# Ledger of designs, part 190: peptides against a protein of PDB entry 6NYY

Target 1, 212 residues: chain A of PDB entry 6NYY
Amino acid sequence: KHFEQAIERVIGGLEKKTQVLQPEEKKTVAYHEAGHAVAGWYLEHADPLLKVSIIPRGKGLGYAQYLPKEQYLYTKEQLLDRMCMTLGGRVSEEIFFGRITTGAQDDLRKVTQSAYAQIVQFGMNEKVGQISFDLPRQGDMVLEKPYSEATARLIDDEVRILINDAYKRTVALLTEKKADVEKVALLLLEKEVLDKNDMVELLGPRPFAEKS
Target 2, 212 residues: chain A of PDB entry 6NYY as posed
Amino acid sequence: KHFEQAIERVIGGLEKKTQVLQPEEKKTVAYHQAGHAVAGWYLEHADPLLKVSIIPRGKGLGYAQYLPKEQYLYTKEQLLDRMCMTLGGRVSEEIFFGRITTGAQDDLRKVTQSAYAQIVQFGMNEKVGQISFDLPRQGDMVLEKPYSEATARLIDDEVRILINDAYKRTVALLTEKKADVEKVALLLLEKEVLDKNDMVELLGPRPFAEKS

## One batch from the design tools (peptide; made by RFdiffusion4, then SolubleMPNN)

Design b2_p29_2_s1 (from b2_p29_2, 13 letters changed)
Fold by OpenDDE base, seed 4:
Structure b2_p29_2_s1 (fold): chain B 212 residues (1-212), chain A 29 residues (1-29)
Amino acid sequence: as target 1 above (212 residues)
Amino acid sequence: SEQARKLVEYLKEFEEEEKKEAERELEEE
């Protein structure tokens, strides 16, 4: 309980009980969070869903809470599935509404950052090679890039490819699971908060054994 | 970073193109 509450505070911030979402906004958030939840459910290397909520907290209008794996090392496959899960909200909005909200922009930034980290920091791209550079933090003066402009262009191209692959994978998954996304979204609109048990009741057991 | 911003813009354009392609495929069915 205390750990979950601590994670909720870190991820969602303080619950703003005073923010009433408009019905249309609430619907959008429900489908957005359902997209994250369903993507995470059916991706093997995604973190297992603990809780999904459409109750506004802090700056967020909704959130999906996942059980963090205490791991220091991530495989390329794990990072890809995490990217897909992060894109799940945006893709859900696109599938159901044909529009993307501002909430999806933050997810896209996270995906972009992850892709850059894979290529630039972790050397996980064959074309770019085994490079490891520290990415400038937001607000750090972009001092001299440790690589050439040609390398920068190559990095940008490979980042685009990686994100596009993750996007296409997410679209394929959530299109296949469209009915499940809708079920989760509708239940979110009723309950506002779902846990793992609600997801099991709705979707069946997660197809991947939780490595205890 | 400026690069990340440019990439986000590119991805938005890509998604719009993919959406149009998907819409065309649905209209052809």
Scores: peptide ipSAE 0.014, ipTM 0.443, DockQ to the pose 0.024; fails the geometry check
Fold by OpenDDE base, seed 5:
Structure b2_p29_2_s1 (fold): chain B 212 residues (1-212), chain A 29 residues (1-29)
Amino acid sequence: as target 1 above (212 residues)
Amino acid sequence: SEQARKLVEYLKEFEEEEKKEAERELEEE
């Protein structure tokens, strides 16, 4: 209990009881969080969902809490599934509302950062090769790139490809599971908070064994 | 980074185009 609450505070922040979501905003958040939750449920290498909430907290209007893995090494497949899970909210909004909110922009930034890290920091791209460069921090003018402009263009192209692949994968998944996203969103609108047991009741057991 | 921002903008535009294509396909069925 105390550990889960601590993790919840770190991920979601403190509950802001004073933030009343309008019904339409609450609906948008419910489908957004349902997209994250369902994507995470059906992606093998995604972290197991512990809790999903549409109660406004310090970091956002909703959140999905996952079992933190003390993992220092990630495979390319794990990083891809994490990217897809991160895109799940945006894709859900697109599928159900035909629009994306500003909340989806933060997720896209995270996906973009992950893609760049895979290609330029972790050397996970065959075309770019086994290179590792320090990613410019937000606000640091990269005065000197340690690579040519041709390499920079190649990196940008491969980043786009990787993100597009993750996006298409997420669209395919959530389109297939559209009814499940709807079920989760509707139950979120009713209960405001769902746990793993609620997800099992709605969707059945997660198709992947919990990697201990 | 500026590149990351540009990429986010590009991806946003891409998604809007893909959405319009999907809407057109649904209207044509």
Scores: peptide ipSAE 0.015, ipTM 0.489, DockQ to the pose 0.025; fails the geometry check
Fold by OpenDDE base, seed 3:
Structure b2_p29_2_s1 (fold): chain B 212 residues (1-212), chain A 29 residues (1-29)
Amino acid sequence: as target 1 above (212 residues)
Amino acid sequence: SEQARKLVEYLKEFEEEEKKEAERELEEE
């Protein structure tokens, strides 16, 4: 119990019991987190879900906790599924409410950063080639880019393509699994917190063997 | 970064276009 609570504090931050969500906000958060949870459930290379919560913690209105993989090396496929999982909240909001909230902005930023890293730092794009450039950190003087403006445009285009592919994949998945997203969201509204066992009861066993 | 902001904006536009296409397909059935 104490160890699990400590891990929850490290991963989810301190529960701010003082943030009371309005019923409509709580509903939005439930569907957002359900989108992440369901995307992670049905994507092979996504980290397995441990817990999903709509209880506000620290910086977020809800959270999903995943089993961290001690992996230093990621494949392109693994990074894509992680991007899709990250988009799951936003896509769920679009499917169910036809609108996007500001809560999804941080997820889009993360997806964008991942896409740039894949293309510019890891050389994972065939059109751009096997390049590895350091992305300027926020606040570093944008020194001269080590590549031409034509290459910069190509990078930007390939980043957009990669993000769009991840988005389309997420839309297709969560549209197919729309009923599952709703089941998870409704149960979140009732219980506020779901674990892996709750997900198995709702959706059945995860279709991918846990890499032991 | 400015590039990240532009991509977020592009994604929003793309989502709105896809939604409009889906709505049109439903009206034609």
Scores: peptide ipSAE 0.016, ipTM 0.464, DockQ to the pose 0.023
Fold by OpenDDE base, seed 1:
Structure b2_p29_2_s1 (fold): chain B 212 residues (1-212), chain A 29 residues (1-29)
Amino acid sequence: as target 1 above (212 residues)
Amino acid sequence: SEQARKLVEYLKEFEEEEKKEAERELEEE
């Protein structure tokens, strides 16, 4: 229910301004980042984890750094795993605290963007069809929507479905790996920064061969 | 919706900035 309402707010443009996380939320940040890290670890097509930190950088209190694959082409499966990894922080907060912080809103926005891009730009949805619409760039005159209002509603519905599917997949994964998320979070609270070697020591080798 | 399109564009720019920032941080380490 709360997640569906959050999606509706993102799609509807009703999102409140994100509040900056407070230092007292260091524990929440650790579990949030652990959620990203563990999701990325156990998803084949997620980018490999390089570093996870709860040391504040810029406007955020924590981050997970991944080695971006210089890939210009992504499969639907790769994009789904990336969506799941992005949802990992939010899902971790829900599993451990029964609440979601305002910091997790940016992740939901990113996921929403990815879902729209898949459906509208990449033609990756069977119901909408193999069509690609150029989304008007910021500053271009609001050109008439290249699609009807009925198509716009269909796109919005399919975006919600895709995000919900990614969310359910992430919930299933992090529920199965709940003990691993907790181990990572606790170690983050101790060390503040973890690298790939720390993750290997804690979780074992990543189950996917790194394509060098 | 038009609002959803604007949001998608804003988020695309954000992803590109985050990617560039992550790449810069990796080059400095």
Scores: peptide ipSAE 0.013, ipTM 0.446, DockQ to the pose 0.062; fails the geometry check

Design b2_p29_2_s2 (from b2_p29_2, 11 letters changed)
Fold by OpenDDE base, seed 1:
Structure b2_p29_2_s2 (fold): chain B 212 residues (1-212), chain A 29 residues (1-29)
Amino acid sequence: as target 1 above (212 residues)
Amino acid sequence: MEKAIELKKYLEEEEEMEKKEKEKELEEE
């Protein structure tokens, strides 16, 4: 209880009861959060869903809360599934509304950061090779890049490929599970908050054993 | 910051191309 509430405050912030969403905005948020929730449900290496909410918190209009695995080492497959889960909101909006909102901006930033880290820091790309460069932190003067302009272009191209692959994988998954995304979104519009038990009742047991 | 904006634009351009390809496929049927 106290630990879960602390995690909720860190991830979602404090509930802003004063932020009234318009009905169409609330619908968009419900389908966005349903996209994250369903992608996380059907991806093996995604973190287990704890809670999904369309109640505005902090600067967010909704959130999906996951149990973070205390994991310091990630495989390429684990990072890909996490990228797909992060894209799930945007992809859901595209599938159901044929439009993209500004709500996905922070998700795109996270996916971009993950892709660069995989290629430049972790050496997870065969074309770039087993090289590791320190990414300049926000606020560091971009001193001389430790690589050529040609290598910089190659990195940027491989980052785009990796993000597009994750996007296409997410589109395929959420298109297959379109009916499940809709069920979750409709139930979110009714209850405003869903937990893991609500998801089990709606979708059945998660197909992957939770490593306790 | 600039790279995230560039990647967002690239993804938007790819989505517009895929949409135009699907629209052409639907017009040819």
Scores: peptide ipSAE 0.014, ipTM 0.396, DockQ to the pose 0.021
Fold by OpenDDE base, seed 3:
Structure b2_p29_2_s2 (fold): chain B 212 residues (1-212), chain A 29 residues (1-29)
Amino acid sequence: as target 1 above (212 residues)
Amino acid sequence: MEKAIELKKYLEEEEEMEKKEKEKELEEE
């Protein structure tokens, strides 16, 4: 109890008991977090789920906690699965409600940042080539881009392709696992918090061996 | 580093406790 609460404070921030979600908002959050949880469960290179909650914390209306991997080097496949897991909330909302909410804005920002980093910093795109440029930080004077306007357009196009590929992969996965997303969302509405054991009871064991 | 190691140890201890509880339930049947 006290140790769990300390870890939760460090990872999820302080619970704001003062944010009462409306029943329809709570439902939207449950399906959003269920989308993240199920995507993370069935993607090999996603971080393993520890906890999922629809209790508002800090600035978020819900959260999923994952076991952090002490990994400094990522493959393109690992980065793709992380992008898909990050899109899981938005994709779940589209599958179940046919609408997009503002709740996915931060997820879209993270996915976009990851896609640009893969193409511009890591040279992971064959069309753009083996380039490595520093992305301007927020507040740095946008000095002259070290590449042409034609290269800038190519980068923007390849970023969109990469995000769309991750999105399509996530749609395919969560459509196949739609019943599992529903089970997780309904149980979240009942319990408000699920752990790894609740997920094993609902979905069976995670199909990937935990990398010891 | 340190917090991730502590979390891993905590999860391993919980899994061992749950395993012991299940083994005890199976011995009482």
Scores: peptide ipSAE 0.000, ipTM 0.285, DockQ to the pose 0.019
Fold by OpenDDE base, seed 2:
Parts: sequence; C-alpha cells; structure tokens
Structure b2_p29_2_s2 (fold): chain B 212 residues (1-212), chain A 29 residues (1-29)
Amino acid sequence: as target 1 above (212 residues)
Amino acid sequence: MEKAIELKKYLEEEEEMEKKEKEKELEEE
C-alpha cells in the first residue's frame, strides 16, 4: 500500500482534482490508456500492468502503471514489445477515432529514443552493424558524429523501419483485440481507475506467466 | 521534441499512403 502509493506519486504525480476533462477529452484519454493496457496485456515481453487511470495527475491526462523489472539487459524482442505497448495509446486513437491527438507526443518521443538506442548504442541492426555510439545528450554541443553522413542517413532510415514495424505490429494486435480495447475504455469511463483484477475480469487471465 | 514531431508526420504520411493504396485496390475491383 504505502510503497505502491509512493510509486504512483513518482510516476503519476499528485492527483489534480481541479483539472476537469471535457467529456470528449475524457473519452479520448480512456481509449488511449485502454490501448496501452491491452497492448501490454497481450505482449509477452511487456511489463505486467498494475494500474490504469484516466484521472489527470501532474502533467498527464492519464497513465498506465506497470511492475518495474529490475532488468538492466534487454533483448531485441523485449524492446520491440515495449515499443508496441508504448504505441498502444496512439494506435487505439487511430482505430476508434481515425485521428491522432497530441496525447501521444511523449510516447512517440520514447519510441524514437528507444529505436535510436537499439540501432546506435546497442548494435541491434544488421545493416548498421555492431556499433555503439553515445547519443548526444540534450544540450550537449553536437560533437562531430563519429560516423559519416551516409551512415547517419542509414541510421535514420533503419530507425524509421523499426518504428514502422512496431507500429504495424501494434495496429495488427489492437485490431484483433478491438473489442477488448473498447471494454477497457468503457470501464475506465465508469471507474476512472482499473487494476489488474479489473483487467482479469474483463479479458481473462493474462496469457503470459509473470516471470517472477 | 523535433524528432517526435518529424516521426509523427512521417507516420501520418505512411498511413495516408496505405489508405490511398487500399482505395485504389477497391476502385479496381
């Protein structure tokens, strides 16, 4: 209880009771968060969902809380499933509303950063090769990139391919699970907060054993 | 910030192309 509430305060911030979402905004957030929740439920290497909320906290309009793994080493497959889960909100908005909102901006940033890290830092791309370069930190003078302009273009192309592959995978998954996304979104509109037990009641048990 | 905006535009352009390709396939039937 106290530890979970402390993690919720760190991840979600303090509930701002003063931010009343308009009904249409609340609906958009519910489907966005349902997309994250359902993608995380049906992806093997996604972190287990603990809580999903459409109550505005801090700067966020909603959030999904996952059990953090004390894992320092990730496989390419694990990173792909995490990218798909992160895209789940945007993909849900597309499937249900045919439009993309600004709510996914931070998710797109995270996915982009992950894709660049996989290709440039972790050497996880065969075309670019087993290279590891430090990504310039925000605000560091872009020191001369240790690679040619041709290599920079190749990196950018392979980043786009990786993100598009993750996006297409997420579209396929959430299209297959469209009814489950809707169930979660509708229940979020009623309860504002769902836990793992609510998800089990709606979707059945998670198909992947929690790697303890 | 700029890279996320660029990626958003790229994904929107790809979605519009895939939609136009599907519309063409439906018009050829």
Scores: peptide ipSAE 0.014, ipTM 0.377, DockQ to the pose 0.020
Fold by OpenDDE base, seed 5:
Structure b2_p29_2_s2 (fold): chain B 212 residues (1-212), chain A 29 residues (1-29)
Amino acid sequence: as target 1 above (212 residues)
Amino acid sequence: MEKAIELKKYLEEEEEMEKKEKEKELEEE
């Protein structure tokens, strides 16, 4: 209880009781959060879902809370599944509404940062090779790149490929699970908050054993 | 950061174009 509430405050922020979502906005958020939740449910290396909410909080209009793993080392497969889970909201909006909203801005930023980190910090790309460069921090003028403009173009191309691969994987998954996304979204519109038990009732048990 | 923002915008524009193409294909069938 106290630990979960502390994690909720860190991830979702404080509940903003004063933010009333319009019915259409609430619907968009419900499908967005359902996309994250369902992607996380059916991706092996995604963190287990604890809670999903469409109640506006300090960090967004909705949120999904996952069991934090004290993991310092990530495989390429784990990072890909995390990217797909992060894209789940946007992909759900695309599948159901045929439109892109500004709600996915932070998700796309996270995915882009993860893709760059995989390629230029972790050396996880065969074409770029085993390189590790410091990513420019927000506001740091990259005065000198430690690599050529040809390498910079290659990095940008491989980042795009990696993000597009994660996006296509997420589209395939959520298209296959479209009925499950709908069930979660509709129940979110009714209850505003779902837990792991609600997800088990809707979708059945998560197909992956909780790695303790 | 600037490149990450540019790439994000580019991906958003590509997704919007692919969507408009699919919508046109569905309207032409």
Scores: peptide ipSAE 0.014, ipTM 0.390, DockQ to the pose 0.025

Design b2_p29_2_s4 (from b2_p29_2, 15 letters changed)
Fold by OpenDDE base, seed 1:
Formats: C-alpha cells, structure tokens, sequence
Structure b2_p29_2_s4 (fold): chain B 212 residues (1-212), chain A 29 residues (1-29)
C-alpha cells in the first residue's frame, strides 16, 4: 500500500481535486485510460495493471498505474508491447470518437522516444545495424552526430516504421477487444478508479501467468 | 522506493533526451 502510493505520487503527481472535468472530457479520459488498461491486460510483456483512474492528477487527466517490473534489461518484444500499451489511449479515442485529443500527444512522444532509443541506442534494428550511439546529454556540446545525414534519415524512417507497427498492433488488439474497452470505460465513469480485481471481474483473469 | 525512483528518473532522462533529439530532427524538416 505505502509503496504503491509512493509510486503513484511520483508518476501521477498529487491529485488536483480542483479541476472538475466536463462530462464529455471525463468520457474521453475514461475511454483513453480504458484503452491503456485493456492493451496492458492483453499484452504479454506489458506491466501488470495495478490501478486505473480518471481522477485528474498532476498534469494528466487520468492515469493507468502498472506494477513496474524490477527489470533493467528489456527485449524487443517487451519494448513493443510497452509501446502498444502506451498507444492504447490514443487508439481507443480513435476507435470510439474518431478523433485524437491533445491528451494523447504525450503518449505519442513517449512512443517516439522509445522507438528512437531502440534503434539508436540498443541496436534493435537490422537495417540500421547493431550500433549504439551515445546520444549527447543535455548540456554536452552537441558535437557532430556520430552518424551521417544518410544514417539520420534511415533512423527516422525506421523509427516511423516501428511506431506504425506498434500502432497497427494496438489498433488490431483494441478493435478485437472493443467490447472490453467499453466495459472498462463505463465502469471507470461509474467508479472513477479501478483496481486489478475490478479488471478481473470485468475481463476475467489476465491471460498471462503473473511472475511471482 | 529508491529503485523505482531511479527507474522513473532514468526513463525521464531518456525521455527528455529522446524528445530533444526528436525535436532537433523535426526542426530540420
């Protein structure tokens, strides 16, 4: 309990009790967070859902809290599933509303970053090769990029491909599970906060064995 | 708590770094 609350404060910030979402905004947030929750539920390598909330916290209008794996090394498959989970909110908004809100911009930035890191830092792309570039930290004199403009273009292209693959995977998943996203969203609108047990009651047990 | 903070900080630093790189690349188009 105390550890989960501490993580929740670090990730979500303090609950801003003062920002009352309009009913339509609250609905959008519910479906957005339901998209994250359902994607995380049905993706094997996604972190287990602990809590999903449509109560505004910090800069977010809602959040999904996951049990962080004490894992420092990720496979390409794990990173892909994390990208899909991160896209889950945006994809849910698209499926249900045919529009994407500004709330989904931060998720796209996170996905773009993850894709870039996989290609440039982790060497996880066959076309770019098994290369790892030390990206200059903020404040390091941006010395010349350790790669050519042609390599930069290749990286950008492969980043787009990876994001598009994650996007398509997420669209396929949440389209298949559309009814589950709806169930979670509707229950979020009622309870404002769901835990793992609520998700089990709605969706059944998570189809992946929890690593004890 | 400290490991979770370190992971979040690491992910944030990597996040900021990659955002900055992505912004630099998008600004060249």
Amino acid sequence: as target 1 above (212 residues)
Amino acid sequence: EEQAKKLVEFLKEEEELAREEARKELAKE
Scores: peptide ipSAE 0.017, ipTM 0.395, DockQ to the pose 0.098; fails the geometry check
Fold by OpenDDE base, seed 2:
Structure b2_p29_2_s4 (fold): chain B 212 residues (1-212), chain A 29 residues (1-29)
Amino acid sequence: as target 1 above (212 residues)
Amino acid sequence: EEQAKKLVEFLKEEEELAREEARKELAKE
C-alpha cells in the first residue's frame, strides 16, 4: 500500500494535466493501451498488469504499469510473451483502425531490440547457434562486427522471423479477445485509469496465477 | 515481497510529435 501510493505520487506528480488529448487521439491511445493490457492479461509469461492509464504523463500519452518479476533470467517463452505484450498496442490499432500510428514505433523498436538480443546475445536461435555477441550500444561506432556478413544477414532474417511470429501470435490473441480490448478501451475512455481490480471486474480474474 | 513495480510507458512524446506531423500532412490534402 505505501509503496503503491509512493509510486502513484511519483507517477501522479508527472501527470501533465495540461495536455488535453483530442478525442480521436484519446481514442487511439485508449485502444493502444487496451491492446497492451489485454495481451498482458492473457499471456502467461507477461508481467502482471497493475495499472493502465491514458492520462498523459511527462512525455507519455499513456502507459501500462506491470509488476516485474524479480527475475534476472528469462526463458525464450517469457521473452516471447513479453514481445507479444509489447506488440499489443500496435496490433490493437491495426485491428480496430486498420492503420498503425507512429505511436506504435517505440514498441516495435523495443521488440526489435529484444529479438536481436535473443538471437545475438542469448543464443536462443538454433540457426545462428549458441553464440553470444555484444550488441553495439547506441552511439558506439561499430568498428568490427564479431561475425561475418553472412551471419549478419542470417541474424537479420531470424530477427524478422521472430518478430513476425510474435506479431502473428499477438494478432491471433487480440483478434480472439477483440471484445475484451474494446471493453478495456471504452472503460479507459471513461475512467482514464484502470487498475487490476477494474480489469478483474471487466474481464474476470487473470487466468494465470500470480507468481509471488 | 515488495515486488518492484515497473512502469512501462508505451506512448511517448516522440509518438505525439509523429502524430502531429501526420495530422499536418493530412491537413495539407
Scores: peptide ipSAE 0.018, ipTM 0.456, DockQ to the pose 0.050; fails the geometry check
Fold by OpenDDE base, seed 3:
Structure b2_p29_2_s4 (fold): chain B 212 residues (1-212), chain A 29 residues (1-29)
Amino acid sequence: as target 1 above (212 residues)
Amino acid sequence: EEQAKKLVEFLKEEEELAREEARKELAKE
């Protein structure tokens, strides 16, 4: 209770009613957030949804709150499910509207960063091998890559493969669950904010045991 | 254990950065 209220205060304080979304924009946001929510619901290693909102908060058109698991260790499978959840908004827009908005580009950037981190920092790719390089921070002109051009190309190729695999997995999931995405989107358009209980009422209990 | 801590810190930092970028984008209006 106190932790939820603290999160609501931190997040509720960011509810500046800054922009009135046009009805078409509101619809796009509802389906985008529904895509994230449904992907997170049906992916075992995704963070459980706490709250989903289509109320604009500053430049963000929608917001989904997930309970971050205080996990210090992430497996490759956990990172893949997180990538799929992050792609859920983009994939939902593609399925329902046949177009991708600028909000979906930010999600793709996050997925790309995660993919590079998995391959370059964590050595989670068999072809690239057990390498751990610090990714250049934004703005550090790393003049010299610690690896050859051939290794750089291999990294780029394996990043693309990983992103494409996450994308295909998300497309398959949200296509199978298309009716659930629509239910969540329609209820978001009505209530503007959904919690875990609303999701249970719409979709049934999450198919994964909550690890207490 | 140490690599796992770094991954969690990295993911937390990226999530915080994504939240902070979202907040900065949110704060520019």
Scores: peptide ipSAE 0.011, ipTM 0.381, DockQ to the pose 0.522; fails the geometry check
Fold by OpenDDE base, seed 5:
Structure b2_p29_2_s4 (fold): chain B 212 residues (1-212), chain A 29 residues (1-29)
Amino acid sequence: as target 1 above (212 residues)
Amino acid sequence: EEQAKKLVEFLKEEEELAREEARKELAKE
């Protein structure tokens, strides 16, 4: 309760109006968004960014628009690359600043939800097995778990392993591409908005064939 | 190590939240 309220206050406090980002905040957002952008660029199964912005809008300090894939079926590899892209902002902040902001917590939440869905809903874990449980919607009453407490512990352990693997993969990628993250961040600080053409100019053509 | 600890703690809290959410949907059947 107190921690959720603290997160909501920090997120809700950052979601407030037309406040001009302080130069240090703007720098943090630029490197955060650059981390997402570079991860999406160099991960084959991630959706590349179409537009990156560090201009504060009423819903956040920055926004990224991705290529909408009308894809209803994802492979395990695709979900992993999407998790890595989602971690890209956090990992960039760690690499460049040695600190994590509250924006990186929302990304971690999304990654955690994705990991649970892979293991519990999609049966994508060999140790847990091909099980599918409906995850409760926000607001529903928690009745009896369809699995034992031992299975619950196993699920938790495997979720942690999956997230840690995605994190390590993202750290390896963005460490290798550290100079590219910095180029994107610096250009974001200058232009405030980048498109696909700006990314091609900075990084070269994306190393994967555009799925038409 | 300290950042890894904070990450693990955060992941545990999000895991508890995801479990709590997962428990709520299973209760609707």
Scores: peptide ipSAE 0.015, ipTM 0.442, DockQ to the pose 0.037; fails the geometry check

